# Peptides against a protein of PDB entry 7Z53, part 66

Target 1, 150 residues: chain A of PDB entry 7Z53
Amino acid sequence: PRIKNQADCIPFFRSCPACPGSNITIRNQINALTSFVDASMVYGSEEPLARNLRNMSNQLGLLAVNQRFQDNGRALLPFDNLHDDPCLLTNRSARIPCFLAGDTRSSEMPELTSMHTLLLREHNRLATELKSLNPRWDGERLYQEARKIV

## One batch from the design tools (peptide; made by RFdiffusion4, then SolubleMPNN)

Design b2_p18_6_s1 (from b2_p18_6, 10 letters changed)
Fold by OpenDDE base, seed 1:
Structure b2_p18_6_s1 (fold): chain B 150 residues (1-150), chain A 18 residues (1-18)
Amino acid sequence: as target 1 above (150 residues)
Amino acid sequence: MPKRPPLPPLPNIGIPVV
């Protein structure tokens, strides 16, 4: 088994029910995602999350990147700041938080993390190149135009 | 029209499979 310590609970959150009311006989979950192919897994489906995913320290239109680690000078996903971080709870020795991405499942498996990382890198590459090509663009326009390309 | 860059080659992601 991938998890050696079976003494600790694995935090697993069930999806919240949609419209909990007294007369609902069928439990439906809340939809947390758009039905669009809009790269919401990278950019988030909600404005607060989308803001947290952005590098707001400059006007380059970049996504936020990991401040602790890099992959041979390449960006990694930023860490999330969850109160009960399942990544910290499952691997207490590594002390590595879950990654922050548009989809909360970004830390579920390395393959998924890799795809999120790839798309983050591509966004930042695009935003950088767009800035070079369009020096007069502000950070918002750079972000949105990069997002439209991704 | 806004200038757009060409698509790059797929990068090596370098994330180890655990």
Scores: peptide ipSAE 0.000, ipTM 0.263, DockQ to the pose 0.019
Fold by OpenDDE base, seed 5:
Structure b2_p18_6_s1 (fold): chain B 150 residues (1-150), chain A 18 residues (1-18)
Amino acid sequence: as target 1 above (150 residues)
Amino acid sequence: MPKRPPLPPLPNIGIPVV
């Protein structure tokens, strides 16, 4: 890499190549995500991650939010629980972990963090409105219906 | 790990996205 000092960098890696059994000279990447446009950046592409992104403490169908910080009363992304958290390594004084989202890149730049935060807020807004309109809906239905709209 | 299935078509429930 051209950058020699990597101690103050968020690690960003190029996707692994896929080797199709064909003479195609075009480098494709391994797809580890969903094959659909399904807001997987918010909800994750795998069930375990999707479950970790949900607020499972109630039946409101909400996504999990930050428990330490808020933005003027508005929700922020929850923190991840990474063993070697690159966000803790880049700013040792702030001691702010990386954010958990459906896309692991949510903490790589403020613009991505902001977009993921916005979509999380929108999901939670939709789930709240859906609960108001449909008091008898359970948390799973609220989550899935909000997810369909996002 | 199991992948998430695709979403079904959107229902017409009249809730605005803001």
Scores: peptide ipSAE 0.005, ipTM 0.237, DockQ to the pose 0.017
Fold by OpenDDE base, seed 3:
Structure b2_p18_6_s1 (fold): chain B 150 residues (1-150), chain A 18 residues (1-18)
Amino acid sequence: as target 1 above (150 residues)
Amino acid sequence: MPKRPPLPPLPNIGIPVV
């Protein structure tokens, strides 16, 4: 290899191919995202991720929020728990993990982080207001009804 | 029928979850 320093190399892997149909000559990747406009960037495209994005400590239907930091009393995205967290590798002194969101790109650019944060805040606002209007709703119904609005 | 809240302006969306 031309690059001698591998200590700061970013690992790059090619996406898995989709199974070819009878007449498909083009190698396509497997789509891991929902095909619907369903705010999957906020809620995830897979059930395990969607569960991890939720605050399961109560029946308020809320998304999980950062437990270490706030923005002037406002919620931030929760941290992810990645084994090889690229955010921790980028700045070892700050010890700030990547953010957990429905889209893994939430920590790639500040603009994306901001949008994901706004949508998380909006969901939690909606769920809170829905709880006020509908006191008998459980956490699942609050979450799903807030998700339908977002 | 489920009651839906009105949508206030963006400055008010940042309600933290305690």
Scores: peptide ipSAE 0.000, ipTM 0.211, DockQ to the pose 0.014
Fold by OpenDDE base, seed 4:
Structure b2_p18_6_s1 (fold): chain B 150 residues (1-150), chain A 18 residues (1-18)
Amino acid sequence: as target 1 above (150 residues)
Amino acid sequence: MPKRPPLPPLPNIGIPVV
């Protein structure tokens, strides 16, 4: 093996192959995530994550937002609660945790962070407007209808 | 029928294309 120290190994699992069609020589991976058009990068692909991304303190159908920081009154992505947070390890002086989003890469690049922040803001805007338009809607319906628009 | 808000205009996200 090229790496002798297993402690230096990144656990990497090769994705399962999709069934080759009769003439497909190229190995494609099975997509084990939700649909590419369902904004799973914002909402997560799994129910536990999706729940953690939601503001469950009320019936407004909102996504969770940062509790420590705002951008001139605008929401930021919530922080994740990772025990060994790689963002905290990368910059120990700043003590800024990784962001929680539907995509785990939300903190890898500022561009991703910005896009997820934008989509979070848009969801929350939509949910708020939907609540105004439909006062009788519950938080689940507001969330799902906002999610369908995003 | 459920009412939906109008879609906002596309934000001019001045993402500088580096």
Scores: peptide ipSAE 0.000, ipTM 0.254, DockQ to the pose 0.018

Design b2_p18_6_s2 (from b2_p18_6, 8 letters changed)
Fold by OpenDDE base, seed 3:
Structure b2_p18_6_s2 (fold): chain B 150 residues (1-150), chain A 18 residues (1-18)
Amino acid sequence: as target 1 above (150 residues)
Amino acid sequence: MPRRPPLPPLLNVGIPIV
């Protein structure tokens, strides 16, 4: 191996290939996202992730929010629970995990984090307003109707 | 590998536009 210092090495993995059709000569990756404009950056592209992004403690249709920190009383993105959390690995002194969002890149840059935080706040605003207008709606309907508006 | 199933369609809950 040419690299002797492994402490500063970032492991890099190549994406899995899609199965080529009979006439596809170009190696494409497997699509990991929904094919629809469905705000999957907020809600996730997979059902397990979408469930983890929801506040399941009540019937208000809300997204999960940070339990440790707030921005002047306003919600922040919840933390992820990764075994090898890259945010914890990058700055061990801060002890701040990566944020959980529908897009795994939500913690790559502050601008992206801010956009995900804004959309989470907007969903929760809409779900709260929809609950006020429709007191008989359950948490699933509130979540889905807020998600359609976002 | 099979295509990931799409998320279940958003329940077509007709919004009554009042």
Scores: peptide ipSAE 0.000, ipTM 0.190, DockQ to the pose 0.016
Fold by OpenDDE base, seed 2:
Structure b2_p18_6_s2 (fold): chain B 150 residues (1-150), chain A 18 residues (1-18)
Amino acid sequence: as target 1 above (150 residues)
Amino acid sequence: MPRRPPLPPLLNVGIPIV
């Protein structure tokens, strides 16, 4: 269920149920993530999200970065384009949207945001260095080889 | 053979679990 009271409650959404094949009265959530360690927190678990996380404007194999803000010239996570952005709902004065990352919880706490930002920076560093070492590689190969290293 | 960049030093990010 969607919490409708935005005055007194944090706008959390209840996860979708996994239907157990057994008469278990305990409600489990569906797993929407990859079952193996693949840096899906950086790259997403689904192809549409993975594409949105990429800088598709060039053939450098980079992840997308924030276009409005930088940290002393260093990349930040891009903003998400959520219709019902929980970050905008929780802090209406700051008007800072949630960050787009492979994990939707990337904006839940500053420490998590920082880790996603570091991994984004590391991917982009690796892709840049891989391009320098292998000038003939295309953007797909650069992205995938950087992703395998992260 | 594809050239790989040197591995960065392991980020020992001690996340304090509070």
Scores: peptide ipSAE 0.000, ipTM 0.300, DockQ to the pose 0.019
Fold by OpenDDE base, seed 4:
Structure b2_p18_6_s2 (fold): chain B 150 residues (1-150), chain A 18 residues (1-18)
Amino acid sequence: as target 1 above (150 residues)
Amino acid sequence: MPRRPPLPPLLNVGIPIV
């Protein structure tokens, strides 16, 4: 269908093609995120984001948690620090920022937020148990071993 | 810019609206 009104167009860019090294006639896309299933929705796909998602105040290998709110003593996703926070722009009365997660869509639907919150809680549980079992492990090893289990 | 539909309020994930 020819969209007549360009003002209704959502800009959509097609992913770059991978060069086929063989007789593969199927256009594969370049994966520009992570090369394997690594829970990048929780941990991020980029090192700067991955660092921002971590609790860097200690050597426990934990993910960062919300500092303003808890669910009956249970951790929630940390808030993001976006310059133009779409959550603050959308609901100016509630003044609730978007959540920070490995996936930027964590604040798009309550179901996504819930799943990211669950996986954050599970990571922090695992890192805590791993620390109990391995008192000599540093925060990096605890984080990476918890991440391998998730 | 097409108005992104308002995000459903994130309010049910245990953030108390005070």
Scores: peptide ipSAE 0.005, ipTM 0.282, DockQ to the pose 0.023
Fold by OpenDDE base, seed 5:
Structure b2_p18_6_s2 (fold): chain B 150 residues (1-150), chain A 18 residues (1-18)
Amino acid sequence: as target 1 above (150 residues)
Amino acid sequence: MPRRPPLPPLLNVGIPIV
């Protein structure tokens, strides 16, 4: 590395290269997420994360929401449970953890947080409306049908 | 557990939680 003192550096690594099956001189990155635009920023790309993003306390098909705070009665993103939470390190007085979303960057900028919050609210709105229209649907079906619309 | 990729530097997200 060109920087010899790493003590004050945030570790930032370039993604691993994909192995080209051909003489392609272009360095492609390994995709560690889904291959599709599938709203994985809302739902996650892995089943364990997707489960943690869901409200499993009921059969309404809802995403999990913040339990401590609301925005004028509207849902906010749930907090993550990080061992070394960078949001707690940046503002030690407020003691506000990072947000949990399908994308780990949900707390990087207010604009990203707002977009993730909007999509979470929209999913929960859709799941609620779908429940009203289809009273016999279970929470899994409500979640999956709302997810298909988003 | 796969290590989460390093987050880019969080801008100080002064989200006023009202």
Scores: peptide ipSAE 0.000, ipTM 0.220, DockQ to the pose 0.039

Design b2_p18_6_s3 (from b2_p18_6, 8 letters changed)
Fold by OpenDDE base, seed 2:
Structure b2_p18_6_s3 (fold): chain B 150 residues (1-150), chain A 18 residues (1-18)
Amino acid sequence: as target 1 above (150 residues)
Amino acid sequence: MPRRPPLPPLVNVGIPIV
């Protein structure tokens, strides 16, 4: 970071420029997200993140869920494992990490967290129903077909 | 009635976009 003093400023980072091979006079930013409506806020835009969001312990095609907390038996978003977790820094007494979702802003406000939680629950519902209808489907197919519906 | 464990507070954490 160019700014080293975090006490005197809000730590905003400027987006990286896109370097198209053509003489474009306009500074465009790199898009790190998928450009189409694919529920990338739930599934991530990159394969490593998408894998971390999945429950890989079984062949049910489910997303990963919180292992510490539930809402009356209903799934919550899993916690992230950030080196400098801003959720741990902002509320040191609660010791609650940020949530892991396809969008890093999933913990920025309760409304976003609620929407990500809803969509995670819907995916897991769909994958469960698809498994009931199609007992021979593997976890990859269940995940991808649930993802296409969401 | 067992008290429902408190849901983790949804804290508005200004997440710096890394």
Scores: peptide ipSAE 0.000, ipTM 0.213, DockQ to the pose 0.030
Fold by OpenDDE base, seed 3:
Structure b2_p18_6_s3 (fold): chain B 150 residues (1-150), chain A 18 residues (1-18)
Amino acid sequence: as target 1 above (150 residues)
Amino acid sequence: MPRRPPLPPLVNVGIPIV
């Protein structure tokens, strides 16, 4: 290997190929995202991730928020719980994990983090207002109706 | 207001994270 310093190496994996059809000569990757404009960057593209993004401690239909930090009393994105968390590996002194969002890139750039945080706050605002207007709605209905608006 | 179609189900694309 030309690179002797493995301590600074970031592992890079090639995406898995999709199954070729009979006439497809181009190697495509498997699509992991929803094919619809459904705010999957906020809510995830998979049911397990979507559940992890929700505040399941109550029936308010809210998304999960950071439990350690706030921005002047405003919610931040929750932290992820990755075994090999890239954010913990890049800055071992800060001990700040990557953020959990519907898009895994939420922690790659501050601009993305800000947009995901804004949409999280907007969902939670909408769910809160919908609860005020509809006191008899359960947490699932509140979440789904807020998600339809976002 | 046109009824927005229901959001499609979240698809679990079982990507083995190898």
Scores: peptide ipSAE 0.000, ipTM 0.220, DockQ to the pose 0.029
Fold by OpenDDE base, seed 4:
Structure b2_p18_6_s3 (fold): chain B 150 residues (1-150), chain A 18 residues (1-18)
Amino acid sequence: as target 1 above (150 residues)
Amino acid sequence: MPRRPPLPPLVNVGIPIV
């Protein structure tokens, strides 16, 4: 290994190979995420994460939003609650935590952050409109129907 | 006029894709 100190290593796990159904020597990866296009980058691929991404304080079907910052009254991505937050480590002066999204890379670059923010806003817009159109819908139905549209 | 809190800087945090 070029790096002798394992403490300085980022753990990087290579995806498991899909078993080729034929003599295909090309290593394909197993998809361990959702099996369909479901905006899992916004909603997460796992139920615990999906719950953390939701505003569970009400029955409006909304995604969780930033509690510290807004863009002219518009929602921003919520902050994550990481013990060793890499965003806090990278920029200690700004003290801005990583953003919580369905994709852990939401804080990797501004473009990803902006796209996740846009889709979060769109979900919350849709859920709000769906609630207006369907006053009898509960928060789960509002969330799922907004999620299907996104 | 209440000073708008600064928007969090959209900084590339360079989170390694793990």
Scores: peptide ipSAE 0.000, ipTM 0.275, DockQ to the pose 0.030
Fold by OpenDDE base, seed 5:
Structure b2_p18_6_s3 (fold): chain B 150 residues (1-150), chain A 18 residues (1-18)
Amino acid sequence: as target 1 above (150 residues)
Amino acid sequence: MPRRPPLPPLVNVGIPIV
């Protein structure tokens, strides 16, 4: 890397190349995510991550939200629980961890954080409205129906 | 790893955007 001091930086790496099956000069990346556009940036690509992104304390079908901070009463992304949290390294005075989202890049820049926050808020709005319209729906159905809309 | 079943087709459940 051109940057030698990485002690105060969020590490951002280019994806590894996939092996070309032919003499294709086009560099493809290894896909470690889903093969579909399925809002995996919100919900994760793997079941353990998808579970950690959910509010499992109730049957409302909601995503997990920040427990320490809000934006004028509006939800923020939950914090991640990283062993070597790069956000804690970047700003040691603020002691703000990285955000947990379906995409690990949710804390790389404010624009990504904002988009992930917006989509989390929209899911929770949809799940809340769906609960109002369908009082008999359980938390799994609410989550899955909100996820289909997003 | 069990292959996730394909997402069911988007049934256009017209949620009225209030």
Scores: peptide ipSAE 0.000, ipTM 0.188, DockQ to the pose 0.016

Design b2_p18_6_s4 (from b2_p18_6, 9 letters changed)
Fold by OpenDDE base, seed 3:
Structure b2_p18_6_s4 (fold): chain B 150 residues (1-150), chain A 18 residues (1-18)
Amino acid sequence: as target 1 above (150 residues)
Amino acid sequence: MPPRPPLPPLPNIGIPIV
């Protein structure tokens, strides 16, 4: 190989192929995202991820927020818990892991991080206001009604 | 049911766009 330093290599894998129908000769990837405009970048496309993105410690219908850092009292995205976290590999001194969001690209560039942070804050604002307006709503209903607005 | 009143806008999040 031309590159001698393999210690800093980013592992890159080709996406899994979808099974072609009888007349499809083009190799397509399996779609891992919802086909709906459902803010899946905030809420995830799979139930396990969607659950991990929620604050399950209370019945307020909130998304999970960072427990270590805040921006002038404002919420930040929670950290992910990846075994081979690329953010920890690139910034070994700061020991800051990647952010957890509905889209895995949330830590790829600051602009995406900003948008995911904005939408998380908006969801939590909406859920809080909905709780004030509807004190009898449970956390599931608050979460789903806030999600419908976002 | 009357339309739900709009929620107030979210304050500036203060994250710099590069």
Scores: peptide ipSAE 0.000, ipTM 0.185, DockQ to the pose 0.016
Fold by OpenDDE base, seed 4:
Structure b2_p18_6_s4 (fold): chain B 150 residues (1-150), chain A 18 residues (1-18)
Amino acid sequence: as target 1 above (150 residues)
Amino acid sequence: MPPRPPLPPLPNIGIPIV
């Protein structure tokens, strides 16, 4: 499509191609993310994001949770702190920011939000149980062991 | 028990999954 107004353009970068094998006619992209089995959708694929997703206020190995809202005492995803938050732009009346998760699409659909919320809760449950079983474990070990289970 | 505050509406930012 010839978009005439560049201001309406979403910047989209085409992924780098993987080297085709001798018989591969289909252009595959290089996966530049972490392995799918490391739950990077929950934990992020980059250290700065992973750190922001963690509750760094203690040594319990927990993920960060919403500070404004809870579901009957159950954790919700933390809000992101975006300057131009698209969730705030989409629903100006509700004034609800986008959720922070390992997947930036966590606020795109309620189903994704729900899954990320579930996995957040499960991680925090696991980390809590692991702390009970292993009182001497530090927050990093608790986080990583919970992450391995998730 | 005070009534549970309403859950915030789930944001739907309508970004197409590409």
Scores: peptide ipSAE 0.000, ipTM 0.205, DockQ to the pose 0.029
Fold by OpenDDE base, seed 5:
Structure b2_p18_6_s4 (fold): chain B 150 residues (1-150), chain A 18 residues (1-18)
Amino acid sequence: as target 1 above (150 residues)
Amino acid sequence: MPPRPPLPPLPNIGIPIV
């Protein structure tokens, strides 16, 4: 790497190459995500991650939110539970872990964090409004219908 | 997971985008 001091950096790695058996000179990457434009950056591409991103404590269909911090009463992304959390390494004084989102890059830059936070807030807003309009809907239906709108 | 079919167009459900 060109950067010698990696202690103060969030590690960002280039995707692994896909090796198609054809003489294609173009380096493609392995797709580890869904093949669809399905807001997987919010909801994840895998069921275990999708479940971890949900608030399973109630039947409101909400995404999980930060339990330690809020932005003027507005939700923030939940923290991840990484063993070697790069965010804790980058700023040892703040002791703020990386954020959990459908995209693992949610903490790479403030702009991404902001967009992921916005989409999380929008999902939770939609699920709340859908619950108001449809009091008999369960948490799964609320989550899925909000997810379809996002 | 089986491939999710494309979502149909959503009807206007009266929820404004803020």
Scores: peptide ipSAE 0.000, ipTM 0.251, DockQ to the pose 0.016
Fold by OpenDDE base, seed 1:
Structure b2_p18_6_s4 (fold): chain B 150 residues (1-150), chain A 18 residues (1-18)
Amino acid sequence: as target 1 above (150 residues)
Amino acid sequence: MPPRPPLPPLPNIGIPIV
């Protein structure tokens, strides 16, 4: 089980309200997801998040990967840097942060985490192959072309 | 194999930074 100490509080945050400027008496949540099948779970729905998900240390068009852990030489999702990290709060003994992905729920369940990890690996594979086929492509083009294939 | 033509640019994700 993820939670070993049941005496600890489970952080449960209410979603931010949508404030469309009309005198709406009904509280609705902000829509943080795209309605498109655009792999936003991998790439994010916002430009700042999308930039944070990228490996900006080179011109290979790769997504960022975990710097502390690997799975038999294979990439894992990078850790997030949340101020109030719910993964750290719910499992203080393991001291493992939540994963950073395009969807904030990437750490909700192992199955979801595995799918995000798979798609991250596939993007990086595609970007690497595209670089091999097109040596003159820059990191932006590699990223965008890999993203379109995914 | 000829290089695959570039895919159309992904839509700009216009989510305002809150």
Scores: peptide ipSAE 0.000, ipTM 0.182, DockQ to the pose 0.020; fails the geometry check

Design b2_p18_7_s1 (from b2_p18_7, 10 letters changed)
Fold by OpenDDE base, seed 3:
Structure b2_p18_7_s1 (fold): chain B 150 residues (1-150), chain A 18 residues (1-18)
Amino acid sequence: as target 1 above (150 residues)
Amino acid sequence: EDRIPATPAYLLRRLIEL
């Protein structure tokens, strides 16, 4: 390699070619991402966090929602329970804690919060629909199947 | 990454207004 200090290098990877279904002269690439949306930001990448993000009060496979606020009847992200909550410390008069989400940055970026909220609503919608279609499914299966669809 | 957390209070207001 021409650059000896590889610590400052940014790795760049090229995806493998995909076989087109038709006689296309353009080289297609295999999508390295399993999904357009990385749902790990919503569900959490660690099991303890993932459990805390779920509504465990019933067998509906739902994600937990905010218990204090709604948006015109629509769900919002639940609040976290942090000992030293940075959101509470930043604005003491508002007394609004940080949101609990799969990504800790959810309370830092409005765009991320919005995305989390939308995906939360979509999950719960899907879980509800799946329950209607499959009444015998328990909460775990409903949650997992909805997660796979999101 | 020391980002200033946008308080959920601000975010909630913006989400309702949009």
Scores: peptide ipSAE 0.099, ipTM 0.651, DockQ to the pose 0.035
Fold by OpenDDE base, seed 1:
Structure b2_p18_7_s1 (fold): chain B 150 residues (1-150), chain A 18 residues (1-18)
Amino acid sequence: as target 1 above (150 residues)
Amino acid sequence: EDRIPATPAYLLRRLIEL
């Protein structure tokens, strides 16, 4: 590799190449990302991840929020629990883990972090309002209905 | 040491400072 010092590097990974058909010489990339329209970046496209993104301590249908930090009383994305957390390794003195979101790139681009945060807040706002309007709804119903609106 | 603007650490620091 051209750069030998990796102490202050951001770990980026390139997607795999793909050839869609026979006699096709044009190289494409395998895109593992889902559509933005389905809001999978907020809720996660995999069921285990989706469950980890939810607040399961109550029946309010909320997404999990950061337990250490807030933005002037407003929610932030929760932290992930990675074995080799690249955020912890990049800045050892700060001791701040990567954010957890439906999109794994949430800690790589500030724009994505902001978007995920906004949609997280909107979901929780919607779930709260839906609870007020429908007191008999359980947490699963509230979560799903809020997700449909987002 | 917050030289990488895209990291959560940098973002959180910016939120606190603003």
Scores: peptide ipSAE 0.050, ipTM 0.588, DockQ to the pose 0.038
Fold by OpenDDE base, seed 5:
Structure b2_p18_7_s1 (fold): chain B 150 residues (1-150), chain A 18 residues (1-18)
Amino acid sequence: as target 1 above (150 residues)
Amino acid sequence: EDRIPATPAYLLRRLIEL
């Protein structure tokens, strides 16, 4: 990635380089938004954020989920705890905080929110299945293996 | 920074569409 320090950045990838065939002289671009799913937006690109996105209450290797809302029993992204939460300020009557995700725009764009939600669900599904198959694995192992599969 | 939140209702609708 061109920007290494992403602590105060809004992640946005439009394209990535591509070298077709054996010709490395001419570098082309691939639309990164449509061609690839970057799971780093779900897991967080930085370790502190990654930890905050995890369910650390158990050893199941799960990502944190919303504690107030569900979709017919299915998980939603957890809410963040922001001072002067812009989501709360935007619509004071709705009282819906911003989502906590690897991409700060996850509260603004339903499409992005949906994708992150799906990947969160898939991770937790995989982690649960891996736990069933490997009962002796701890939460860290389960999380990493599930992340690897996603 | 002003954000328009994706409400659970919006999320549900979009998840169905995906």
Scores: peptide ipSAE 0.042, ipTM 0.607, DockQ to the pose 0.041
Fold by OpenDDE base, seed 4:
Structure b2_p18_7_s1 (fold): chain B 150 residues (1-150), chain A 18 residues (1-18)
Amino acid sequence: as target 1 above (150 residues)
Amino acid sequence: EDRIPATPAYLLRRLIEL
């Protein structure tokens, strides 16, 4: 193999073939969810960033949400506070800052933005539900437990 | 930066249009 370091390998798995119901020579596969979403990008890989992504104003274990805009009542990613905000510089007339997310690319690709947004909403939903189920849990525990579930 | 960071403005504008 060309790759000497196994740590550089990404494992791929092929699904099992479906039972043939006909003499079709085409190999059909069992449709199964074989992918997972690594939500780590939502939470940030560095502790300072991770803290900035959290709503620290309460003990609800929530991620921070946009304070200026909502999507029909649904949360959006918070804005970052960059001195030289490239989003502001890109379109000076729009005056919309970059999003704050665990992945810096969140402001560059709509797909990432949407994914971050969805996972943000899911986290906050979970944290809220966990709080309801466990009223004595503090914000840290709520955050961590919600994070584990996501 | 290898991409134009236009997503926030784009998405928010789309939300306003809806």
Scores: peptide ipSAE 0.120, ipTM 0.662, DockQ to the pose 0.035; fails the geometry check

